# Ledger of designs, part 268: peptides against a protein of PDB entry 6IDX

Target 1, 380 residues: chain A of PDB entry 6IDX
Amino acid sequence: KELAKLSADVTFATEFINMDGIIVLTRLVESGTKLLSHYSEMLAFTLTAFLELMDHGIVSWDMVSITFIKQIAGYVSQPMVDVSILQRSLAILESMVLNSQSLYQKIAEEITVGQLISHLQVSNQEIQTYAIALINALFLKAPEDKRQDMANAFAQKHLRSIILNHVIRGNRPIKTEMAHQLYVLQVLTFNLLEERMMTKMDPNDQAQRDIIFELRRIAFDAESDPSNAPGSGTEKRKAMYTKDYKMLGFTNHINPAMDFTQTPPGMLALDNMLYLAKVHQDTYIRIVLENSSREDKHECPFGRSAIELTKMLCEILQVGELPNEGRNDYHPMFFTHDRAFEELFGICIQLLNKTWKEMRATAEDFNKVMQVVREQITRA

## One batch from the design tools (peptide; made by RFdiffusion4, then SolubleMPNN)

Design b2_p25_3_s3 (from b2_p25_3, 11 letters changed)
Fold by OpenDDE base, seed 2:
Structure b2_p25_3_s3 (fold): chain B 380 residues (1-380), chain A 25 residues (1-25)
Amino acid sequence: as target 1 above (380 residues)
Amino acid sequence: MAPLSFPRTSLNISEEEFLASVKSL
């Protein structure tokens, strides 16, 4: 206890480390002293002193033995560990993951996100906070391939649902530390969109072109009796498609694929359009047809609007940016749905279309409409 | 004239308002 308190002082920490004091603490943990009730308090203070000593940055985290890592991971994986030991063990593992890629690899072998999920189902917010912090650390330090697997494990509705039900909807105020970890998790989740946001459409990729054809088909051919197959002439078909792409509000009516060559938002805009068209087909068709039937200059260009809205949402959500210290602005709504970004896009594209109508906008007012929509999305 | 209650498509909407908006799509 006194050692733990003194370990917060850098002068004491330096002297204690110079006396090999930290090695003594690590050996106490490594010895696996049977968790008798009196040893739990001593162990909790040992782990506190160890963490506070390491937080001074005097000693590299790479000095930590594999036996120590396994012992700490053991405290996190055991079902009947003292809360005080569990909290400090989670914090130590977080610090290990953040400070050493070598320790990350070892910890990622010993601990699963599934084991950490059990620590979210408790009434202790400090335990929940350190469990999310460790998940965030593992997610941040994961290689890109493993990051997608962790995202898929997050998208395994379980982690999101547990955070929503046991943390966000908990009968207690969210503390600043928890709010920060929820913010970090959101930023890391939105950063999964970065690849698609930075992916240029290949105008020669037939599979990507087929998505644009599918958007056209859903908008215009889904209501058309297949008997009205436009006459067999390839040139008439191209001319019809150019008209349809104009009605869809693409900037490049001849080759809409060119609208997706700009990054950001690249292919992410096409993904959002396709999601809207497949999941919210009636809303998609309504938005397209309401604007395509207008012979007036007040048509809202859906394709252009969807691209610029996707870009705007990426800017608002800071897609591709690292989490900042001291931020705690998380949005509970993003924990309610697995495709929350695409759903937000669907809501915002309706807002855009409504705002366009209310402003009686023309193509010249496009940037003004987008600015008003930005203010509507970002207002408190 | 009643202020047109713009549907608050703010990021600061409640979970319930978001889920209601999703269901209205």
Scores: peptide ipSAE 0.184, ipTM 0.723, DockQ to the pose 0.197
Fold by OpenDDE base, seed 1:
Order: sequence, then structure tokens, then C-alpha cells
Structure b2_p25_3_s3 (fold): chain B 380 residues (1-380), chain A 25 residues (1-25)
Amino acid sequence: as target 1 above (380 residues)
Amino acid sequence: MAPLSFPRTSLNISEEEFLASVKSL
């Protein structure tokens, strides 16, 4: 207890570390010695003193043994651990993951996000905060392949649902520390879009071109009786598609693939368009057909609008930026749906289409419409 | 000119308003 309090002082910490005192603390944890009725309290103070000493940055986290890591991970993975030990063990694991890639690798072998989700299903907000903080640390330090796997996993949908129901919709105010961890999780989740945002369309990739063709098919062939598809020759078909791509509002209506060669938003814009067309087909068809039937120069170009809106949403959500320690602004709505970005795009494209009509905009007003839409989306 | 009642699509909408908007798509 006294040691844990004194370890917060940098002068004491320096002297204690110079006496190999931190090695003694690590060995106490490594020994796993279940000494009698006061073990939990003694261990909690040992872990506090260790954390406070390490927070001075005097000693590298790489000094920590694999046995120590296994003991700390064991306290997090065991169902019946004292709350005081659990809290400090979560904090130690977070610090290890953040400060050392070697420790991250070892910890990621000993614990799973699924085990950490159990610590979110509690009434203690501090335990929930440290559990999310450790999840965020693991997610931040994961290799790109593992980050994508973590996002696609059943664990992510479950994690989102648990956070929504047990944290956000909890009967208690969200503290600043929890709000920060929810912000960090939101940023890290949106940063998974960065790859697609920075992926250029290959105009020669047939599979990518088939997606653009599918957008055309959904908009113009979904209501057409398949019996009336005239076997019109390849040239008439190409000329028809050029007209359809113009009606879809692509800038390059001859080769729409060229509109997706700019990064950002690259292929992410095409992903959003396809999501809208597949999941919200009636809304997609309505937006396209309503603008395709206009001859008054007030048509809202869907393809161009979808690309520029995707780019704008990435800018607003700071896709590709690291979490800032000073921020705690999370959006609860993004925890309500597993495809929350694509759903936000669907809502915002309707807002854009409405704003375009209300402004009586033409193609010359495009940037003004986008500015007004940005102000509407970012309005407090 | 009546103030155009722009649909309030803000990032600061409630969870319920967002889910209602999603269901209206």
C-alpha cells in the first residue's frame, strides 16, 4: 500500500528502480503465490506499484517476462477474480500492448476479444472502460490482416451489440474516459475503410466493371420484363449503356470506371453505391429514375454525387487518421448497425438529393450543394 | 421565403432517429 502510493513519485520511482525494486515486484506476480486471506489486497497493491513505476517511462516494458504476461492474462481470463486485480491487470495489458509490439504478439496469443467482452457485461464502468481500452490497444497494434479479421469476425457484431446494450444504453452517465474509448473504437473501426478509400479502380478489371454494370441493371432492368430485352447487336448495346451511365450521373458516362480512379474515395464509393442498390433497392431506383427522367437541367447526378459524398463522409469521419487523446466525441448511432457507414451514406445521399431539388441546383451549383450538405451533416 | 426545412441529417441525431431513417430507406 505505501509502496503503491510512493511509486507515483518520480524521485522515489527512480531510486526504487535503481535498487532493482521493479524486478522484485515482477517476481511476486510470477510466483503466483496464493498467500492466505490478504492475497488479493497484496496483489492489487503490487500491480498498482508496478503500473505506477512503469508509467514514469524509466524502464522498458520489454523487460517483462513471458511468465509475468501469462499471470496477468490469467487474471483477466479467470471468471472469479477480484475487481481490483482485474482492473489493474487490464491496465497493465493495455500499457504492454501500446508500448511493445513484442508484448502485443505474446498477449494476442494469451487473450481473445471474446474473453474481454465478458468484462463489458458488468455494472462497473471502470472495468468496462479498461476492457474497451485493451480491445482498442489490441486493434490499434494488430497487423492489417488481423485488423480486417477482427472487423469481419462475429466478435465485432457481438462487441458492438454488447457496447450498445451494456455501455451506451446503460442506466448511468457515460464518463469522459469511457467516451474517449468509444471514440477510439469508432475511429479504429472507420480506419478499416482506408484500404478501400485508397484503392483505385482498374478500368481493365472485368469484375469491377461488372459491379458498374450491375448498378445499371438494378436501375433500368429490374422493372423490365426479361422477355423484352431486344437481342440488339453489341454496338446498340454499348450505345444504350452510354446513355444509361449518363442517366446514372457518372462524369465519364462512356467509361464510368474512370470516375473511381481518383483516391480518395476510390472503390469505397462503388462499395457504397452497390450497398445502396442491393440493400435499399427501392430508394436507389427512385433516386436514379427521378433524376434520369428530368430534362430541365436540374437533374442530380447520382454517380458524381455518390463519389463526392463518400469522399466528404471520409473527411468528416477522419478516415485514415489516428485517434486523438484529447477527443471523446463518439456517435451512438454507429453502434446501432454493423454497416453504419453505408447506412449513413444512404441517408446522406437522400439528403443530398433533397437539398439539390430544394436549391433548384444545376451542375454548376454542385460544389454549393455539397457545401450545404456538409453543413447539415456536421451541424450540432 | 419560408426557411427550407432541411431534413436534419446530423451526426448528432439520436439512435432512434438514425434507426428510423435507416428503416425508411
Scores: peptide ipSAE 0.163, ipTM 0.725, DockQ to the pose 0.201
Fold by OpenDDE base, seed 5:
Parts: structure tokens; C-alpha cells; sequence
Structure b2_p25_3_s3 (fold): chain B 380 residues (1-380), chain A 25 residues (1-25)
């Protein structure tokens, strides 16, 4: 107890570390010796002193043993651990993950996101905060392959749902520390879009071209009785597709694949368009056909608008940027849906289409419409 | 016809307003 209090003082910490005091604390944890009547209280103070000593940055986190890591991970994975031990164990693991890639690897083998999600289903906000902080640390330090695995729909859906129901919709105010961790999680979640945002379309990839063709099919052939597609020769088909791609509002009517070669937003724009077309088909068809039937030069170019809107949303959400320690601005709306980015795109593309119509915009007004839409999205 | 009050398309919309907007798509 006294040691834990004194360990916050840098002068005391320096002297205690110089006396190998931190090694004694690590050995106390490593021993796992439950034999003392006050073991839990003693351990909680030991872990506090260890954290406070390590927070001075005098000792490398790489000094800790595998046995120490396993004991700390054991306190997080055990169902009946003292709350005070659990909180400190989560904080220690977070600090280990953040400060050492070698410790991250060891911790990621000992702890699952599922175990950490269980600590979100509690009434203690501090435990919830430390659990999200550790999830965020693991997500931040994960290799890209493992980040995608952590992003696998089940873990994310469950994590999102638990955060929404037990943290955000909780009967208590969100503290600054929790708000920061929710912000970090939001940033890290949207950073999963970076790969697609920076992926150029290959104009020679038939599978990617088939997606553009599917967008055309959904917009123009969904109501057409399949019997009346005239077997017109390959050239008439190409000329027909060029007209249809113009009606879809692509910039390159001859080869719409070229519109997706610019990064950002690259393939992410095509993903959003395909999501809208498949999940909200009636809305997609309505937007496309309302503009494709116009002869007054007030047509909203859907394809161009979808690309530039995707880029704008990535800029607003700071996709590809690291989380800032000074920020706590999270958006609860993004915890309501698994495909929250694509749903936001669907809402914003309707806003864009409306704003275009209300402004009586032409293709020359495009940037002005996009500026107004940006202001509408980013306003308080 | 009542003017379709466009849902507030700010990032600062409520969870309920967002979900209502999603359901209106």
C-alpha cells in the first residue's frame, strides 16, 4: 500500500528501481502464491506499484518474463478475480502491448477478444474502459492479417453490440477515458477501409468489371422481362453499355473501370455502390433512373457522386490516420450497424441527390454541391 | 404531402435517427 503510493513519485521510483525493487514485484506476481490471507489486497497493491513504476519510463517493458505475462493474462481470463486485480491486469497488458511488439505477440496468444468482451458486460465503467483499451491496443499493434481476423464479422458484431448496449446505452454518463477509447476503436475500425480505399481497380480484371456490369444490370434490367434483350451483336452491346454508363453518371462512359483507378477512394467507392445496389436496391434504382431520364442538364451523375462522396467520407472520418490521444469524439451511430460506413454512404448519397436537385445543379456546380454536402455532414 | 423532412445527415445524429434513416433506404 505505501509502496504503491510512493511509486507515483519519480524520485522514489528511481531509487526503488535502482535497488532492483521492480524485479521483486515481478517475482511476487510470478510466484502466484495464494497462501496469504490478504493475498488479493497485497497483489492489487503490487500491481499498482508495478504500473506506477513502469509509467516513469525508466524500465523497459521487455524486462518482464513470460511467466509474469501468463499470470497477468490469467487474472484477465479467470471468471472470479478481484475487480482491483482485474483493472490493473488489463492496464498492465495494455501497456505491454503498446510498448513492445514482442510482448504483443505473447499476449495475443494468451488472450482472446472474446475474453475481453466479457469484461464489457459489467456495471464497472473502469473495467469496461480498460477492456476496450486493451482491445484497441491489440488492434493497433496487430499485423494486417490479424487485424482483418479481429475484424471478422462475428467478433466485431458482438463487440459492437456489447459496447452499444452495455457502454453507450448504459444508465451512466460516459467518462472522458471511455469516450477516448470509443474514439480510438472507431478510428481503428474505419482504418480497416484503408486497404480498399487505396486499392486501384484493375481495368483488365474481369471480376471487377462484372461488378460494374452488375450495377448496370440492377439499374436498367431489373424490371425488364429477360425475354426482350435483343441478341444484338457485340458492338451494339458495347455502344449500349456506353450509353448506360453515361446514364449511371460515370466520368468515363467508355470504360467506367478508369473512374476507380484513382486512390483514394479506389475500390472502396465500388464497394459502397455495390452495397447500395444490393442492400437498398429500390433506393439505388430510384436515384439512378431519376437522373438517367433527365434531359435538362440537371442530372446528378451517380457514379461520379458516389466516388467523390466516398472520398469525402474517408476524409471526414480520417481513414488511414492514427488515433490522437487528445480526442474523445466518437459517434454512437457507428455502433448501431455492422456496415455503418456503407449505410452512412447510402444516407449521404440520398442527401447529395436531394441537395443537387434543390440547388438546380449542373455538372459545373459539382464541387459546390459537394461542399454543401460536406457542411451538412460535418455540422453539429 | 408533408415535405419529407430529410433526416439530419450530420455525424451528430442519434442512434435512433440513424437507424430510422437506414430503415428508410
Amino acid sequence: as target 1 above (380 residues)
Amino acid sequence: MAPLSFPRTSLNISEEEFLASVKSL
Scores: peptide ipSAE 0.133, ipTM 0.713, DockQ to the pose 0.202
Fold by OpenDDE base, seed 3:
Structure b2_p25_3_s3 (fold): chain B 380 residues (1-380), chain A 25 residues (1-25)
Amino acid sequence: as target 1 above (380 residues)
Amino acid sequence: MAPLSFPRTSLNISEEEFLASVKSL
């Protein structure tokens, strides 16, 4: 106990480390020897002293043995561990992952996200906080291949639902530390959109062009059987599609693929448009047809609006930015749905279309409408 | 000019208001 308290002092820590004191603490953990009366309390103070000593940055985290890592990982993976040992073990693993890529690799072999999710299903908010902190550390330090595996729809859905039900909807105030970890998780989750946000459309890719054609089909030919493959497109058919792409509100109504070559938001805007068209077809058709029938210069250009709104949402959500240690502003609504970004886009595109009408906007007012919509989205 | 009561589509809406908005799509 006194050692754990004194280990927070840098002068004491320096002298204790110079006397090989940290090596003695690591060997006590590695031995796993339960021979002492009050072993759990002694171990909890040993782990506290170890963490406080390492936080001074005097000793490299790479000094720890594989036996030490396995012993700490064992305390997290075992169902009948003392809460005080579990909390300190989660914090040590977080610090290991954050400070060493070599330790990350070893820890990622010993612990699964599924094991960490089990520590969210408890009433202790401190355990929940350290479990999310370790998930966030693993997610932040994961290479792209492993990050994609962590980001799979099943793991994200399960993690999201457990956080929503056991953390956010808990009958207790969210502490600042938990709010920070929820913010970090939100930022890391939205950073999965960065690849699509920075992916340029290839105007020569037929599969990507077929998505734009599908947006046209859903808007204007919703009752037509897709089995009528458009045979050899006569000039009249090309002129018809150019009119349809103008009615969809694309800037380049001759080649709408060119509107998706700007990054950000690149292909992410097309993904949002396709999601709206497939999942909320009636809302999509209504928005497109309401603006496509206008000849009064007050038409809201859907295609342009969808692209600029996607870009704006990425800016508001700070897609591609690292989490800031001073922030704790998370949005509970993003934990309510598996595709919360695309659903937010669907809500915001209706808000944009409404705001455009209320302002009696023209194409010249576009940036002013977007500014008003930004203020509406970001307003407390 | 009546104050345009813009529907509050903020990031700071309740979970219930967000889910109601999603169901209205």
Scores: peptide ipSAE 0.160, ipTM 0.722, DockQ to the pose 0.201

Design b2_p25_3_s4 (from b2_p25_3, 11 letters changed)
Fold by OpenDDE base, seed 4:
Structure b2_p25_3_s4 (fold): chain B 380 residues (1-380), chain A 25 residues (1-25)
Amino acid sequence: as target 1 above (380 residues)
Amino acid sequence: MEPLSYPKTSLNISEEEFLAAVKAL
């Protein structure tokens, strides 16, 4: 207890570290001595002293043994651990993950997100906060391949649902610390879009071109009277597609693939369009056909609008930026759906199309409409 | 051609509908 209190003082910490005091604390934890295990309070103070000493940045986290990591991970993985030990163990693991990539690798082998989800199902918001903080640390320090796996896993759907139901919709006010961790998790989740946002379309990739063709098919072939047998002439087909891509509102209606070569938003805009076309097909068809049937020059160019809206949403959500300290602005809506970004896009593209109509906009007003829509989205 | 005065009122309806759609997610 006294050691834990004194460990917050940098002068004491420096002297204690110079006396190999931190090595003694680590060895006490490593030994799993019956003395520390029998006195939960003594262990809790030992872990507090260790954390406070390490927070001075005098000693590298890489000094920590695998045995120590396993003991701390063991306290987190045990179903009936003392709350005070659990809290400090979560904080120690978070600090280890944040401060050392080598410790991250070792911790990621010993602890699963699934084990941490169990600590979110408790009524103690402090334990929930430290559990999310450790999840965020693991997510932040994960290599790109593992981040996507963490994101695609059934674990993330479950994590989202547990956070929504037990944290956000909990019977307690969200504290500032929890709001920050929810913000961090939201930012890290949107950063998974960065790869697609920065991926240029290859105009020579047939599979990517087939997606653009599928957008055309969904919009126009569903209403095509079967009597318009695709006229056998390759030239008539090319002329038809050019007209269709113009009606879809692509900037390059001759080669729409060129509209997706600009990054941001690159392929992410195409992903959003395809999601809208497949999941909200009626909405997609309505938006496209309402604009394709207009002869009044008040047509909203869907393709151009979808690209610029995707870019705008990435800018608003700060996709590719690291989470900032002191920010606590999280949106509960992003915890309601697995494809929350694409659903947000689907709402915002309808808002854009509506706003375009209300403004009686022409192609010359495009930037003004986008500015109005930005202001609408950022005030919401 | 005078800049079409965009009616201030349409922004609020679109915002409310947006907020309603966001809450319905």
Scores: peptide ipSAE 0.027, ipTM 0.462, DockQ to the pose 0.075
Fold by OpenDDE base, seed 3:
Structure b2_p25_3_s4 (fold): chain B 380 residues (1-380), chain A 25 residues (1-25)
Amino acid sequence: as target 1 above (380 residues)
Amino acid sequence: MEPLSYPKTSLNISEEEFLAAVKAL
């Protein structure tokens, strides 16, 4: 206990490390000494002293043995571990993952996200916080090839639903530390959109062009009586599609694929439009047809609006930015749905369309409407 | 060109409707 308190002092820590004191602590943990196993309090103070000593940055985390890592991971994976040991073990693993890529690789082999999820189902907010912190550390330090697998594990309805039900909807106030970890998890989750946000549409890719054609089909062919025989010549069809793409509010009426070549938001805007058209078809059709029938110059250009809104949402959500240590602002709504970004887009595009009408906006007012919508979204 | 004073009342309704839509998710 006194060692754990004194280890927070840099002068004591320096002298203790110079006396090989940290090596003695590591060896005590590695040996699984019967003394530490029988006295959970002594082990908890040993782990506290170890963490406090390492936090001074005097000793590299790479000095830690694989046996030590296995012991600490063992305390996280065992169902009957003292809460005080579990908390410190999670914190040590987090620090290891954050400070050493070599330790990350070893830890990622010894523990699974599924094991960490079990620590979210407890009533202890501190354990939940350190479990999410370790999940976030593993996510942040994952190589690109494993990051998608972790993303898929986070996109699993299970982790999201557990965080929502056991952390966010808990009958207790969320502490600052937990709010920070939820913010970090949110940022890391939205950073998965960066690839699609930075992916340019290939105007020559037929499969991508077929998505734009599907947007047209959903908007206009669902109401067309099948009696109009396809017999009008190829030029009339091209002219018809150009009219349809104008009514959809694309900037390039001849080749709408060109509107998705700008990054950001690239293909992510097309993904959002397709999601809206398939999942919220009635809302999509209503927005498109309401603006396609206007001759008063007060039409809201859906295609342009969807692209710029997607870009704006990426800017608001800071897609591609690293988490900031000083921020604790998380949005509970992003834990309610598996496709929370696309659902947010679907709400915000309706808000944009409403705001456009209320402002009696024209195409010249576009940037002003977008600024008002930005202010509405950021205050909510 | 008169400054289009965006009516403060429409912002409050849109914010409440937006918050209601966000809560309904």
Scores: peptide ipSAE 0.024, ipTM 0.488, DockQ to the pose 0.079
Fold by OpenDDE base, seed 2:
Structure b2_p25_3_s4 (fold): chain B 380 residues (1-380), chain A 25 residues (1-25)
Amino acid sequence: as target 1 above (380 residues)
Amino acid sequence: MEPLSYPKTSLNISEEEFLAAVKAL
């Protein structure tokens, strides 16, 4: 206890480390000494002293043995561990993951997200916070190939649902530390959109062109009786498609694929449009047809609006940016749905369309409408 | 030219209204 308190002092920490004191603490944990296992309080203070000593940055985390890692991971994996030991063990593992890629690899082999999920189902917010912090650390340090797998494990409706039900909707106020970890998790989740945001459409890719054609089909051919004879020559069909792409509000109504060659938002805008068209088909058709039937200069260009809105949402959500230590602003909304970004897009595009109508905007007012919509979204 | 009254649509979509909008979808 006194050691743990003194370990917060950098002067004491330096002297104690110079006396190999940290090595003694690690060996005590590594040995699994029956004394430490019998006295949970003594182990908790040992782990506290270890963490406080390591937080001074005097000793590299890479000095930690695999036996120590296994003991700490063992405390996290054991169902009947003392809460005080569990909390410190989670914090130690977080610090190990954050400070060493070598330790990350070892910890990622010893601990599963599923084991950490069990620590989210408890009434202790400190345990929940350190469990999410460790998930975030593992997510942040995961290589790109494994990051999508961890995202899929997060997109496992289970982790999101547990965070929503046991953390966010818990019967207790969210502390600043938990709010920060929820913010971090949200940022890391949105960073998965970065690849699509930075993916340029290939105008020569037929599969990508078929998505644009599907947007046209959903908007215009779903209401057209299939009796419209297939016999209009290929040129008339191309001319019809050019008209349809103009009605869809693409900037390049001759070749809409060109609108998705700019990054950001690249293909992410097309993904959002396709999601809206498939999942919220009635909303999509309504927005497109309400603007396509306007003979007045007050048509809202859906395609252009969807692209610029996607870009705006990426900017607001800071897609591709690292989480900031000073921020605690998380949106419970994003924990309610697996496709929360696309759902947000679907709401914001309706808001944009409404705002456009209310403003009686023309194509010249486009940037002004987008600025108003930005202010509306950021004040929400 | 009357100033375009910025619609004060406070997207004070309460968490409940957003959840209701997401659930009504």
Scores: peptide ipSAE 0.028, ipTM 0.529, DockQ to the pose 0.094
Fold by OpenDDE base, seed 5:
Structure b2_p25_3_s4 (fold): chain B 380 residues (1-380), chain A 25 residues (1-25)
Amino acid sequence: as target 1 above (380 residues)
Amino acid sequence: MEPLSYPKTSLNISEEEFLAAVKAL
């Protein structure tokens, strides 16, 4: 207890470290002191002293043994551990993950996100905070392949739903530390969109072109009696598609694939359009047909609007940026749905379409409409 | 035609209205 308190002092820490004091603390943890009730408090103070000493940055985290890591991970994976030990063990694992890629690899083998999710289902907000902090650290330090695995729909859905129900909708005010961890998790989740945002469409990829064709089919053929399928030759079909792509509001009416070669937002805009067309089909068809049937030059170009809106949302959400330690602004709405970005897009595209109509905008007003919509979204 | 003055409609979409819009979908 006294050691844990004194370990916060840099002068004491320096002298204690010079006396190999950290090595003694690590060996105490490594020895696997059986968690008898009298030893739990001693262990909690040992872990506190260790953490406080390491936080001075005098000693590298790489000094810790695999046995130490396994003991700390063991305290987190045990179903019945003292809350004080659990909290400090989560904090130690977080610091290990953040400070060493080699320790990250070892910890990622010893602990699962599923085990950490169990610590979110508790009445202790500090435990919840440290559990999310460790999830965030693991997510941040994960290689791209493992980030995608952590992004598996089941783990995300379960994590999201538990955070929503047990943290955000909890009967307790969210502390600044928890708000920061929720912000970090939100940023890291949106950073998974970066790959798609930076992926250029290949105009020669038939599968990607078939998605654009599917957008056309959903908008124009879904209500059309199959009897009026014009059996007319390939050239009339190309001319028809060029008209349809103009009605969809693509910038390149001849080859809409060219509109998705610009990064950002690249393929992410096409993903959003396809999501809207499949999940919110009636909304999609309405937006397209309301604008495609206009002859008054007040048509809202859906394709162009969807691309620029996707880009705008990426800019607002800071997709591809690292989380800032000084921020704690998270949006509870992003924890309500598994496809929260695409749902946000679906709401914002309706807002854009409404705002365009209210402004009586033309194609020349496009940038002005987008600026107004940006102000509307950023104030919501 | 004169550009209509933008009403600064603060879309105070309450969390409830947003959740209601998401639930009504």
Scores: peptide ipSAE 0.025, ipTM 0.515, DockQ to the pose 0.078

